Peptides against a protein of PDB entry 6KZJ. Designs and how they scored, part 48

Target 1, 71 residues: chain A of PDB entry 6KZJ
Amino acid sequence: SPDLLSEVSEMKQDLIKMTAILTTDVSDKAGSIKVKELVKAAEEEPGEPFEIVERVKEDLEKVNEILRSGT

## One batch from the design tools (peptide; made by RFdiffusion4, then SolubleMPNN)

Design b2_p23_7_s3 (from b2_p23_7 with R4K M5K K11R W12Y D15E)
Fold by OpenDDE base, seed 5:
Order: C-alpha cells, then structure tokens, then sequence
Structure b2_p23_7_s3 (fold): chain B 71 residues (1-71), chain A 23 residues (1-23)
C-alpha cells in the first residue's frame, strides 16, 4: 500500500542518517555492523522483503546494544 | 501481519538508535 511504502521510505532515510553518523564516529565495535550494506539492500527492490526486514532488525538490535552498553 | 510487526520493530529501533547517536 502507499502508506506502507511511504513508511519504508522514511525508514530508509533514517538508515542513511545512521550511516552518516557512524562513518564519522567509527569504533571497533561499530565496524562489525555493515550499515552501508543495509542501506544498499534498502535501495533495492526486494524479492524477499520479510527476510530483508528481519536482517535489518537483527543488525539494528546489535547497534542498539552497543550504543546502550558502550561495548 | 508478521511483516508489519517486523517493520514496526525496525522503526522503533531506528528512532531509538538515532536518539542515542545524537545524545
């Protein structure tokens, strides 16, 4: 639906924003997260949308743990 | 749906991570 597509577009923009911050504020822990790859995946027209979303969720959970714990 | 639920979780995580990165 158009509403869902608009929401996904906003989420893609947020991933780009995160990438911009992380590329200028890199750490050893952040290096394990391929944010650029996630952004590229979001730019593609997905043939496996659920699998992509689950992968994005999993990586964002890892980012969240690093940001909350500092490690 | 499971897809919509997963997307909601991703949206939440994006917003929280951006909050943390900008703090």
Amino acid sequence: as target 1 above (71 residues)
Amino acid sequence: SELKKALAEVRYLLEKNIELLES
Scores: peptide ipSAE 0.530, ipTM 0.928, DockQ to the pose 0.096
Fold by OpenDDE base, seed 3:
Structure b2_p23_7_s3 (fold): chain B 71 residues (1-71), chain A 23 residues (1-23)
Amino acid sequence: as target 1 above (71 residues)
Amino acid sequence: SELKKALAEVRYLLEKNIELLES
């Protein structure tokens, strides 16, 4: 679907934006989260799309917890 | 589909995290 592909491309851009902010501001709190690796994975040809999305979701949830808690 | 639902959750998390980071 062209609409779905366009939406996924926008998500990639948002992920890149998050990476830029995190690496300059809150990277010390991110722990073992590899945001840059997630960006690269999102740009690669999806072999297992659902599995990739689930991994991204899991890591974004961890980032969200850090941001909301402030620690 | 389950994939579409998962993508919607990712979109939501991206928007919320960016909002927090830019606040």
Scores: peptide ipSAE 0.528, ipTM 0.928, DockQ to the pose 0.095
Fold by OpenDDE base, seed 2:
Structure b2_p23_7_s3 (fold): chain B 71 residues (1-71), chain A 23 residues (1-23)
Amino acid sequence: as target 1 above (71 residues)
Amino acid sequence: SELKKALAEVRYLLEKNIELLES
C-alpha cells in the first residue's frame, strides 16, 4: 500500500541519517555492524519484505545495545 | 498484521538509535 511504501521510504532516510552520523562521529564505536548493508536492504525490491524487515530489526537491536552499553 | 507490527518496532528502534546518536 502507499502508506507502507511511504513508511519504508522514511525508514530508508533514517538509515541514511544513522550512517552519516556513524561515519563522521562514532565510526570506532559501531562494532562489526554494517550500516551500508541495511541501507541496501531497504532499497532492494521487496520480494521478501517481511524477512527484510525482520533482518533490519535485528541489526537495529544490535546497534541499540551497542549505543546503550557503550561497547 | 505481523508485517505492520515489525515495521512499528523498526520505526521505534530507528528513532531511539538516532536520539542516542545525537545526544
Scores: peptide ipSAE 0.526, ipTM 0.927, DockQ to the pose 0.096
Fold by OpenDDE base, seed 1:
Structure b2_p23_7_s3 (fold): chain B 71 residues (1-71), chain A 23 residues (1-23)
Amino acid sequence: as target 1 above (71 residues)
Amino acid sequence: SELKKALAEVRYLLEKNIELLES
């Protein structure tokens, strides 16, 4: 059986990434160069952050199936 | 449960992101 708590934690991380994409101006912001580069790359990728939402929806459907069946 | 709490946090994050798009 999958580790549901781990899977839900990954969904949380995706949604936090969405928030960063929607709120940040990476050019003049202080912080880690690595984080700013990841956000910039995601902003330039067509479909982001919509693709994140679709992934979360699919994952939630799987979680629901597992909770309903117990397997 | 920890799982229920984690799902509640997912719900919260979804709502906040929707609010950002509406602002």
Scores: peptide ipSAE 0.550, ipTM 0.919, DockQ to the pose 0.147

Design b2_p23_7_s4 (from b2_p23_7, 9 letters changed)
Fold by OpenDDE base, seed 5:
Structure b2_p23_7_s4 (fold): chain B 71 residues (1-71), chain A 23 residues (1-23)
Amino acid sequence: as target 1 above (71 residues)
Amino acid sequence: SKLKEELAEVRYLLDLNLELLQS
């Protein structure tokens, strides 16, 4: 779904910004990222992409809670 | 697919940010 792809892409962009805020050492991490391995790992996660996105949203709420409460 | 690629990166970044926030 193009709408789902747009949503996920926006989430990625926001998370990239957050990563930059949380650490100044993104170069080392960026160099270690292997997308094909990440995709393989994602394929092991049960559910279709939409269902996985819902779980991601749940975890994003955890991020929001930590930012809000500090814990 | 592009969606799976983007989603995989999102999951990675999310896990990373959670780790950083809790460190």
Scores: peptide ipSAE 0.597, ipTM 0.927, DockQ to the pose 0.542
Fold by OpenDDE base, seed 3:
Structure b2_p23_7_s4 (fold): chain B 71 residues (1-71), chain A 23 residues (1-23)
Amino acid sequence: as target 1 above (71 residues)
Amino acid sequence: SKLKEELAEVRYLLDLNLELLQS
């Protein structure tokens, strides 16, 4: 779904920004990313893409909660 | 697919951010 892809791409952009806020060494982390390996790992994650996105959103809320409350 | 690739990267970044917040 193009709508789902757009949503996921936006989430990625937001997470990149958050990573930059949380660390000063984004270059080293980015350089270590191997997309093909990540895809293989993700294929082991159960559920259809939409279900995976929902779990991602749930975890994003955890991140936001920590940022808001400190816990 | 592009979607699978983006999802993989999102999951990675999310896990990374959670780790950074806990460090």
Scores: peptide ipSAE 0.600, ipTM 0.927, DockQ to the pose 0.563
Fold by OpenDDE base, seed 4:
Structure b2_p23_7_s4 (fold): chain B 71 residues (1-71), chain A 23 residues (1-23)
Amino acid sequence: as target 1 above (71 residues)
Amino acid sequence: SKLKEELAEVRYLLDLNLELLQS
């Protein structure tokens, strides 16, 4: 469904953002101001990248269940 | 399908990020 596709696309975008956070240093060399802002937010809460990734993992399990059931 | 492709990318990125978190 279009709603499910949108949900999965949002999950992908979250993981792309977390990849940027986990592969960049905390210096000003983080390139884009958007990435720098994300890094700052993640550093204020050290557990945030882990929390986001684990949430996507749980959501993926739910999506897989929906697809298996056909609903 | 588009959905199948997006799911494959999510799984790939999920595994990547889990690996990065452990490093």
Scores: peptide ipSAE 0.624, ipTM 0.937, DockQ to the pose 0.164
Fold by OpenDDE base, seed 1:
Structure b2_p23_7_s4 (fold): chain B 71 residues (1-71), chain A 23 residues (1-23)
Amino acid sequence: as target 1 above (71 residues)
Amino acid sequence: SKLKEELAEVRYLLDLNLELLQS
């Protein structure tokens, strides 16, 4: 399904962004100012990126259920 | 299929991020 593929692709993109947040030091390292600000903002908000990762985990369960049942 | 490939990548990234969250 194109819609399902799009949803899974968005899940992947979310996880890629979270990987960057979880592995990047926003201090003196080279990088875009906007990217550093976004990473810093996400880290300042308690729960994120944990909440996003857990939502993807839940969504993946839903996708698997759809694939198993065909509905 | 493309869907199966994407799902495999999502699973990998999910496990990676969960591990990073524990570190």
Scores: peptide ipSAE 0.624, ipTM 0.937, DockQ to the pose 0.164

Design b2_p23_8_s1 (from b2_p23_8, 10 letters changed)
Fold by OpenDDE base, seed 5:
Structure b2_p23_8_s1 (fold): chain B 71 residues (1-71), chain A 23 residues (1-23)
Amino acid sequence: as target 1 above (71 residues)
Amino acid sequence: SKLKEELAEVRYLLEKNIEILES
């Protein structure tokens, strides 16, 4: 499905940004990544850390289901 | 397929982020 591919690609890009936020020191000098802007966005993310983890785990289960079923 | 490849990358990123968040 082209729609699913587009959605997954968008999800990947979002996760790359999340990874950068979690692993990179705050600096606007890191290539094309605007770390300060990303940090601000992360601070506005709704939910406490536990709730965020549970959402990510839920997404992981969904992705695993798609990969396992091939549908 | 491209979709399968992208999903595999997403899975990796999800697992990595979970590991970081729980560290």
Scores: peptide ipSAE 0.404, ipTM 0.890, DockQ to the pose 0.163
Fold by OpenDDE base, seed 1:
Structure b2_p23_8_s1 (fold): chain B 71 residues (1-71), chain A 23 residues (1-23)
Amino acid sequence: as target 1 above (71 residues)
Amino acid sequence: SKLKEELAEVRYLLEKNIEILES
């Protein structure tokens, strides 16, 4: 459906941003203020990386289920 | 379909991000 396609497209864009956050050093750059805040927040709590991974894995499972169903 | 193509790209990005996070 158009709504699902829009949701997936938005998810893709968010994941692209996450990839940029995870692969670029934003501490020394003028970059996005929000990106810097997200990086600092992710480093603040020791359990945060694990929680992020679990969320990503959950999303992966959901995407795989959709693809497996053929819909 | 466009949806399946987008989902495949999302899957790739998810897997890539997991790899980065677990590295």
Scores: peptide ipSAE 0.407, ipTM 0.892, DockQ to the pose 0.165
Fold by OpenDDE base, seed 4:
Structure b2_p23_8_s1 (fold): chain B 71 residues (1-71), chain A 23 residues (1-23)
Amino acid sequence: as target 1 above (71 residues)
Amino acid sequence: SKLKEELAEVRYLLEKNIEILES
């Protein structure tokens, strides 16, 4: 559905940002993206690292289910 | 479909982020 596509697209964008946060050194520059700004964004992410991982894993399971079921 | 492709990319990113977070 269009709503699902929009939601997935938004999720992808969020994950790209998270990947950038997780892979960049706090002392490095990432093109036009300010690393310290990304770090602040990561710090604003709710939950402890374990809780974040569990939420990501839950999302992964949901995405896998959609891919398997086609719905 | 576009949705399926987007979902595949999301899945990849999720897996990569998990790998990084757990490393």
Scores: peptide ipSAE 0.366, ipTM 0.876, DockQ to the pose 0.164
Fold by OpenDDE base, seed 2:
Structure b2_p23_8_s1 (fold): chain B 71 residues (1-71), chain A 23 residues (1-23)
Amino acid sequence: as target 1 above (71 residues)
Amino acid sequence: SKLKEELAEVRYLLEKNIEILES
């Protein structure tokens, strides 16, 4: 559906931003809006990177299911 | 379809981000 396509497109854009955040020097050079917040969250609690990974893995599983099912 | 193409790109980005996070 158009709604699903829009949702997936939005997810893609979010992931592109995340990639930029993760690959850019977290120093003040990163011009991305949520970069500082996500970096601070990841640095503040040692469990935060793990939680982020688990969320990403969950999303990956969902995407894999959609691709495999053809729905 | 466009949806499948977008999903494939999302999958790639998810995998890439996981690799970065776990590196």
Scores: peptide ipSAE 0.405, ipTM 0.892, DockQ to the pose 0.166

Design b2_p23_8_s2 (from b2_p23_8, 10 letters changed)
Fold by OpenDDE base, seed 5:
Structure b2_p23_8_s2 (fold): chain B 71 residues (1-71), chain A 23 residues (1-23)
Amino acid sequence: as target 1 above (71 residues)
Amino acid sequence: SELKEELAVVRYLLEKNIEILES
């Protein structure tokens, strides 16, 4: 659905930001990404590292199910 | 479809983020 597409597109954008945080130096000024600001925002995310990983794995399972089912 | 294409990118990013987080 259009709503699902919009939601997935938003998720993609969020994941791009998180990937940048996880792979770049906190002082990186490349592109339009404000790494220091994003790092600060990520540190405010609730949950311990284990809980964060479990949430990401759950999202991956959901995405795989959508792709497999074709819905 | 556009949705399938976006989901493929999301899946890739999720897998990469998990790999980094567990490294």
Scores: peptide ipSAE 0.424, ipTM 0.898, DockQ to the pose 0.164
Fold by OpenDDE base, seed 3:
Structure b2_p23_8_s2 (fold): chain B 71 residues (1-71), chain A 23 residues (1-23)
Amino acid sequence: as target 1 above (71 residues)
Amino acid sequence: SELKEELAVVRYLLEKNIEILES
């Protein structure tokens, strides 16, 4: 679904920004992301794409809660 | 698919961000 892809792409961009902010002062190492390995992991992810997105959104809510409450 | 690729990155970043925030 193009709508779903657009939503996920927006989430990704926001998370990249968050990661950049968080890692500036809490990480003394440069991270490494292996895209190909991540893609393979995604292919093994159980469930339909919509269900995967819902799980991602749940995790995002957890992040938001931590940012909001500190816990 | 492009969607799966984007989801993989999102999941990774979410987990890393949570890890950082809870550290």
Scores: peptide ipSAE 0.344, ipTM 0.879, DockQ to the pose 0.599
Fold by OpenDDE base, seed 4:
Structure b2_p23_8_s2 (fold): chain B 71 residues (1-71), chain A 23 residues (1-23)
Amino acid sequence: as target 1 above (71 residues)
Amino acid sequence: SELKEELAVVRYLLEKNIEILES
């Protein structure tokens, strides 16, 4: 759905910001993501989009926990 | 789909961020 796509796109943008903060590499290539490879990975990702989103949300919570606790 | 492509990027970034935080 368009709403889900918008949500995921927003998550992506937030994560890009996090990566920029966490990495010391400030080169132009620091933000370079091999999208083509990721697209193929997406095609091989098991499950329907809903299940994938749920896994992403779970991982996001893990990241948040690490940020809060440092562990 | 566009959604799956975006999800792949999100998954990648999450995994990388976790890797960095746990390093």
Scores: peptide ipSAE 0.342, ipTM 0.876, DockQ to the pose 0.641
Fold by OpenDDE base, seed 2:
Structure b2_p23_8_s2 (fold): chain B 71 residues (1-71), chain A 23 residues (1-23)
Amino acid sequence: as target 1 above (71 residues)
Amino acid sequence: SELKEELAVVRYLLEKNIEILES
């Protein structure tokens, strides 16, 4: 679905911003994500998009819990 | 698919954020 793709792409962009905020790396060296390696990993990732989404939701819940409780 | 590739990036970023928050 193009709507789902756009939603996921927006999530990605938001998470990039969150990572930049959370990281303590203050070096003048520009941070980068090796997307090509992630693409390769995606090709080997088992399961259909639904299963991947469920894993993402589980991870998101962990992040939310840490932010809410501080631990 | 493009969707699967984007989801892989999302998972990576979530896991990195968790790692940072738990450090």
Scores: peptide ipSAE 0.371, ipTM 0.882, DockQ to the pose 0.705

Design b2_p23_8_s3 (from b2_p23_8, 8 letters changed)
Fold by OpenDDE base, seed 2:
Structure b2_p23_8_s3 (fold): chain B 71 residues (1-71), chain A 23 residues (1-23)
Amino acid sequence: as target 1 above (71 residues)
Amino acid sequence: SELKRALAEVRYLLKLNLEILES
């Protein structure tokens, strides 16, 4: 649905912001998201959307744990 | 689909952020 797509797009934008916060490399070549890498990821991620959502949930849990505990 | 592409990009960004957090 368009609402789901919008929600996922918002998540993508939030994660880009997180990348900028987490990276300490201030060089011109760092801290930027490579478009070609995003395209490659889109082409290679296996499975249907519902399966990718499950992987997203797993990775979010890992992020949450690290941010909460520091490890 | 556009949705699948968006989800895949989210996965990429999550993996990238996890790599940074775990370093």
Scores: peptide ipSAE 0.676, ipTM 0.928, DockQ to the pose 0.860
Fold by OpenDDE base, seed 5:
Structure b2_p23_8_s3 (fold): chain B 71 residues (1-71), chain A 23 residues (1-23)
Amino acid sequence: as target 1 above (71 residues)
Amino acid sequence: SELKRALAEVRYLLKLNLEILES
């Protein structure tokens, strides 16, 4: 679905922004997303899209818990 | 697929952000 792809792509961009916000590293690699690792992740993530979505939901819940509780 | 690739990239970024948050 093009709408789903657009939504996921937007989420990707938002997460890149979040990475920049969360990182406090000011080195030459500060806040940079390693393209090679991103590409590798795309190739190695197991399962079909619907299975990956479930893992995304789990990870989002973890993020939510940390932001809510601080831990 | 393009969707799977996008989702995998999202997972990577989520894991990265979680690593930062949990550090």
Scores: peptide ipSAE 0.677, ipTM 0.928, DockQ to the pose 0.889
Fold by OpenDDE base, seed 4:
Structure b2_p23_8_s3 (fold): chain B 71 residues (1-71), chain A 23 residues (1-23)
Amino acid sequence: as target 1 above (71 residues)
Amino acid sequence: SELKRALAEVRYLLKLNLEILES
């Protein structure tokens, strides 16, 4: 679905912005975002899209817990 | 697929952000 793809692409951009917010040192993780690593991640992530979505949901929950509680 | 690639990139970024948050 083009709409779903657009939504996921928007999430990606939001997460890049979040990385920049979470790091004050540009030479740290924010500066380590490389195209080659994105490509590698895409090739190595196992499973069908719906399975990846489930993992995304799990990770989002972890992020949410940390942002809410600090831990 | 393009969708799978996009999802994998999102997953990568989430894991990256989690690494930062948990550090």
Scores: peptide ipSAE 0.676, ipTM 0.928, DockQ to the pose 0.893
Fold by OpenDDE base, seed 1:
Structure b2_p23_8_s3 (fold): chain B 71 residues (1-71), chain A 23 residues (1-23)
Amino acid sequence: as target 1 above (71 residues)
Amino acid sequence: SELKRALAEVRYLLKLNLEILES
């Protein structure tokens, strides 16, 4: 749905901001973020949206654990 | 689909941020 797409797009933007916080690189490409690599990742990520969501959830849990415990 | 592409981009960014956090 358009609402879900918007929500995911907002998440993407938040993660870009997080990358800027985690790095000191302030290049025009926002540090380590490269458009060509992002496009390639989108083309190569396997599975249907619901499967990708599950992987996103797993990764978010990892982020949460690191931020909570520092390790 | 647009949704799949958006989710894949989120996944890429999460992996990138995790690489930084785990380094």
Scores: peptide ipSAE 0.676, ipTM 0.928, DockQ to the pose 0.889

Design b2_p23_8_s4 (from b2_p23_8, 9 letters changed)
Fold by OpenDDE base, seed 1:
Structure b2_p23_8_s4 (fold): chain B 71 residues (1-71), chain A 23 residues (1-23)
Amino acid sequence: as target 1 above (71 residues)
Amino acid sequence: SELKEELAVVRYLLEKNLEILES
């Protein structure tokens, strides 16, 4: 499905941005408003890193299921 | 398929980000 492919491609782009967030200090630098917002969200509360991890694990499980199904 | 290839990249990125988060 082109819609599913587009969704996955968007997810890929978002994950690339998250990688940049996790590996560089972008919180106080100029850049995408979305990236800045994600950085602030990740640093907002002590529980936010846990929530992010759980979201990543959930997404990973779903992606693995799709790949395993032979899609 | 193209979708399958993109999903493989997504999986890699998820695993990489998870590794960073858990380090």
Scores: peptide ipSAE 0.511, ipTM 0.908, DockQ to the pose 0.164
Fold by OpenDDE base, seed 4:
Structure b2_p23_8_s4 (fold): chain B 71 residues (1-71), chain A 23 residues (1-23)
Amino acid sequence: as target 1 above (71 residues)
Amino acid sequence: SELKEELAVVRYLLEKNLEILES
């Protein structure tokens, strides 16, 4: 499905950005992505990291199911 | 397929990001 492919490609791009956020120094390393704003927003919400982890796990399970089922 | 290859990359990124988040 082209819509699904587009959605997955967008997810990939978002995850690449997330990797950059998680691995790079947030000290004025913004560039095209508002890394400082996203990190600050996460720090301002103490429950956010856990929620992010759970969302990542859920997405991972979904992706695994798609790959496992072949659909 | 291209979709399955993209999904494999997404899976890898999810796993790596999860590893970072849980470290």
Scores: peptide ipSAE 0.512, ipTM 0.909, DockQ to the pose 0.164
Fold by OpenDDE base, seed 2:
Parts: C-alpha cells; structure tokens; sequence
Structure b2_p23_8_s4 (fold): chain B 71 residues (1-71), chain A 23 residues (1-23)
C-alpha cells in the first residue's frame, strides 16, 4: 500500500531524528531538530524515559511481526 | 519490496535507539 509505505517512510525519518537527539550532547545544537523541546519532555517526568523505551519495544515488536509475516 | 526494505531500516533504527536508551 502506498499509504503504508508513506507512513513507514515518515516513521523512518522520525527515528533518524531521534537517533540524532540521543547521540548528541543536549548542550550542543543539533541542526534543525527541536532537541531542547524533546529532551525537556523526556526529562520532565521521571517515568518518561521508561515510557519511551516501552514505546520503542512495542514498535519493534510490530515491525518484526510485519517482516516475519512477509506482508 | 520497497516496503520491506523500509521496514528493515526502521527495525535497525529502533534497535539502535533502544540500545542507546538502555545504555
């Protein structure tokens, strides 16, 4: 499906941005990425990093299922 | 397919980001 392909491509771009945020020093400027906003949100609540990890795990499970099914 | 190739990249990025988050 072209719609699904577009959605997956968008997800890829988002993940690339996340990688840049996670690998850069929060004190450094990271191009056009809104690093301060996302880092602040991640540090706002003590449970936020855990929630992010769980979301990543859930997404990984879903992607693995799609790849394994051959669809 | 192109979709499967994109999904493989997404999987790689998810795994990489998870590794960073858990380090």
Amino acid sequence: as target 1 above (71 residues)
Amino acid sequence: SELKEELAVVRYLLEKNLEILES
Scores: peptide ipSAE 0.512, ipTM 0.908, DockQ to the pose 0.164
Fold by OpenDDE base, seed 3:
Structure b2_p23_8_s4 (fold): chain B 71 residues (1-71), chain A 23 residues (1-23)
Amino acid sequence: as target 1 above (71 residues)
Amino acid sequence: SELKEELAVVRYLLEKNLEILES
């Protein structure tokens, strides 16, 4: 559906930004994306990285299910 | 379809981000 396509396209763009955050250092001197604030938010609590990993795994499972369904 | 293509890219990015997070 158009709504699902829009949602997936937005998710793709967010994931591209996340990849840039994960592959750069904490300095804002690199690239066009501001990394400092988002990196600080991800590392502010010891459990945050684990929770992020679990969210990524859940999203991956959902995307695989959609692709497997053939719809 | 466009949806399937976008989903394939999303899957790829999720896998890459997961690899980085667990490295």
Scores: peptide ipSAE 0.511, ipTM 0.909, DockQ to the pose 0.164

## One batch from the design tools (peptide; made by RFdiffusion4, then SolubleMPNN)

Design b2_p24_1_s2 (from b2_p24_1, 13 letters changed)
Fold by OpenDDE base, seed 3:
Structure b2_p24_1_s2 (fold): chain B 71 residues (1-71), chain A 24 residues (1-24)
Amino acid sequence: as target 1 above (71 residues)
Amino acid sequence: DKLKEELAEVLYLLKLNLEILRKQ
């Protein structure tokens, strides 16, 4: 469904932010996502790393459920 | 389809992030 595609795309963005948090490499690693901007956003908001980690944990649960149920 | 591709990319990114963590 389009809603599921949107959710998965959001998960990708969360994981790219995780990459930005974990590395100083600011080179673009995804075609449509500017890693440099995500790195800067993470640096400018000290609370963002924790929030991203929590969202990723939730994302993993959702992904697991999607893979298990197909929906 | 697009959903399968996006899910594959999510799993790839997860693996990538774990690899980065292990190298630190």
Scores: peptide ipSAE 0.265, ipTM 0.852, DockQ to the pose 0.154
Fold by OpenDDE base, seed 2:
Structure b2_p24_1_s2 (fold): chain B 71 residues (1-71), chain A 24 residues (1-24)
Amino acid sequence: as target 1 above (71 residues)
Amino acid sequence: DKLKEELAEVLYLLKLNLEILRKQ
């Protein structure tokens, strides 16, 4: 469904942000991923890394439900 | 299927992030 697709897209975005936080190399090696931009955005908000982690946890739960149910 | 592809990318990113954490 389009709603599920949009939800998964948001999960992906959260995980990209997580990758940016975790990676020490802030160079944009992946052309489609603006690592520097994401890192900068995360650093501008002191609470953002924690908030991203919490969202990723929620995303994982949702992904698990999708994989388990197939829907 | 676009949804399947997006889910695959999510799983890949999860694996990637876990790998990064393991290397730290």
Scores: peptide ipSAE 0.281, ipTM 0.860, DockQ to the pose 0.172
Fold by OpenDDE base, seed 4:
Structure b2_p24_1_s2 (fold): chain B 71 residues (1-71), chain A 24 residues (1-24)
Amino acid sequence: as target 1 above (71 residues)
Amino acid sequence: DKLKEELAEVLYLLKLNLEILRKQ
């Protein structure tokens, strides 16, 4: 359904954000304001990485439900 | 279909993220 497609699209976006977080090390590039701003944008709030992880966990459960139910 | 394709991409990204974590 279109609603399911939208849901899966959101899952994909969450994982893209996770990838961005995991591939960024602010410690190595602390002197670069550009990198610092990009990291800030990617991580948004201090709790954003955690929130993304929790959403990914939820996404995995949703994927499992889709696979189990076929719908 | 589109749904299956999107799910495949989700699974790919999951695998990618796990690989990144393992390399850290």
Scores: peptide ipSAE 0.271, ipTM 0.855, DockQ to the pose 0.186
Fold by OpenDDE base, seed 5:
Structure b2_p24_1_s2 (fold): chain B 71 residues (1-71), chain A 24 residues (1-24)
Amino acid sequence: as target 1 above (71 residues)
Amino acid sequence: DKLKEELAEVLYLLKLNLEILRKQ
């Protein structure tokens, strides 16, 4: 399903952003330029990082539903 | 397939994030 694939890809992107936020949160110094860019993008997004956390929670519910129902 | 691969990556990232949180 293209829609489901798109949804899962979106979940992955949210989790990547979460990873960047968490790695920066612990160190306050990102070693990777890519991580720095992701963190910067997240910081510039309104509501971030809170909005990312909320989306990740929703993503988890969706993943669980996919695993249980197959759809 | 692509969907299963993407789902596996999501689960991996979830695990990774949890590990980061545990190590804080």
Scores: peptide ipSAE 0.272, ipTM 0.854, DockQ to the pose 0.183

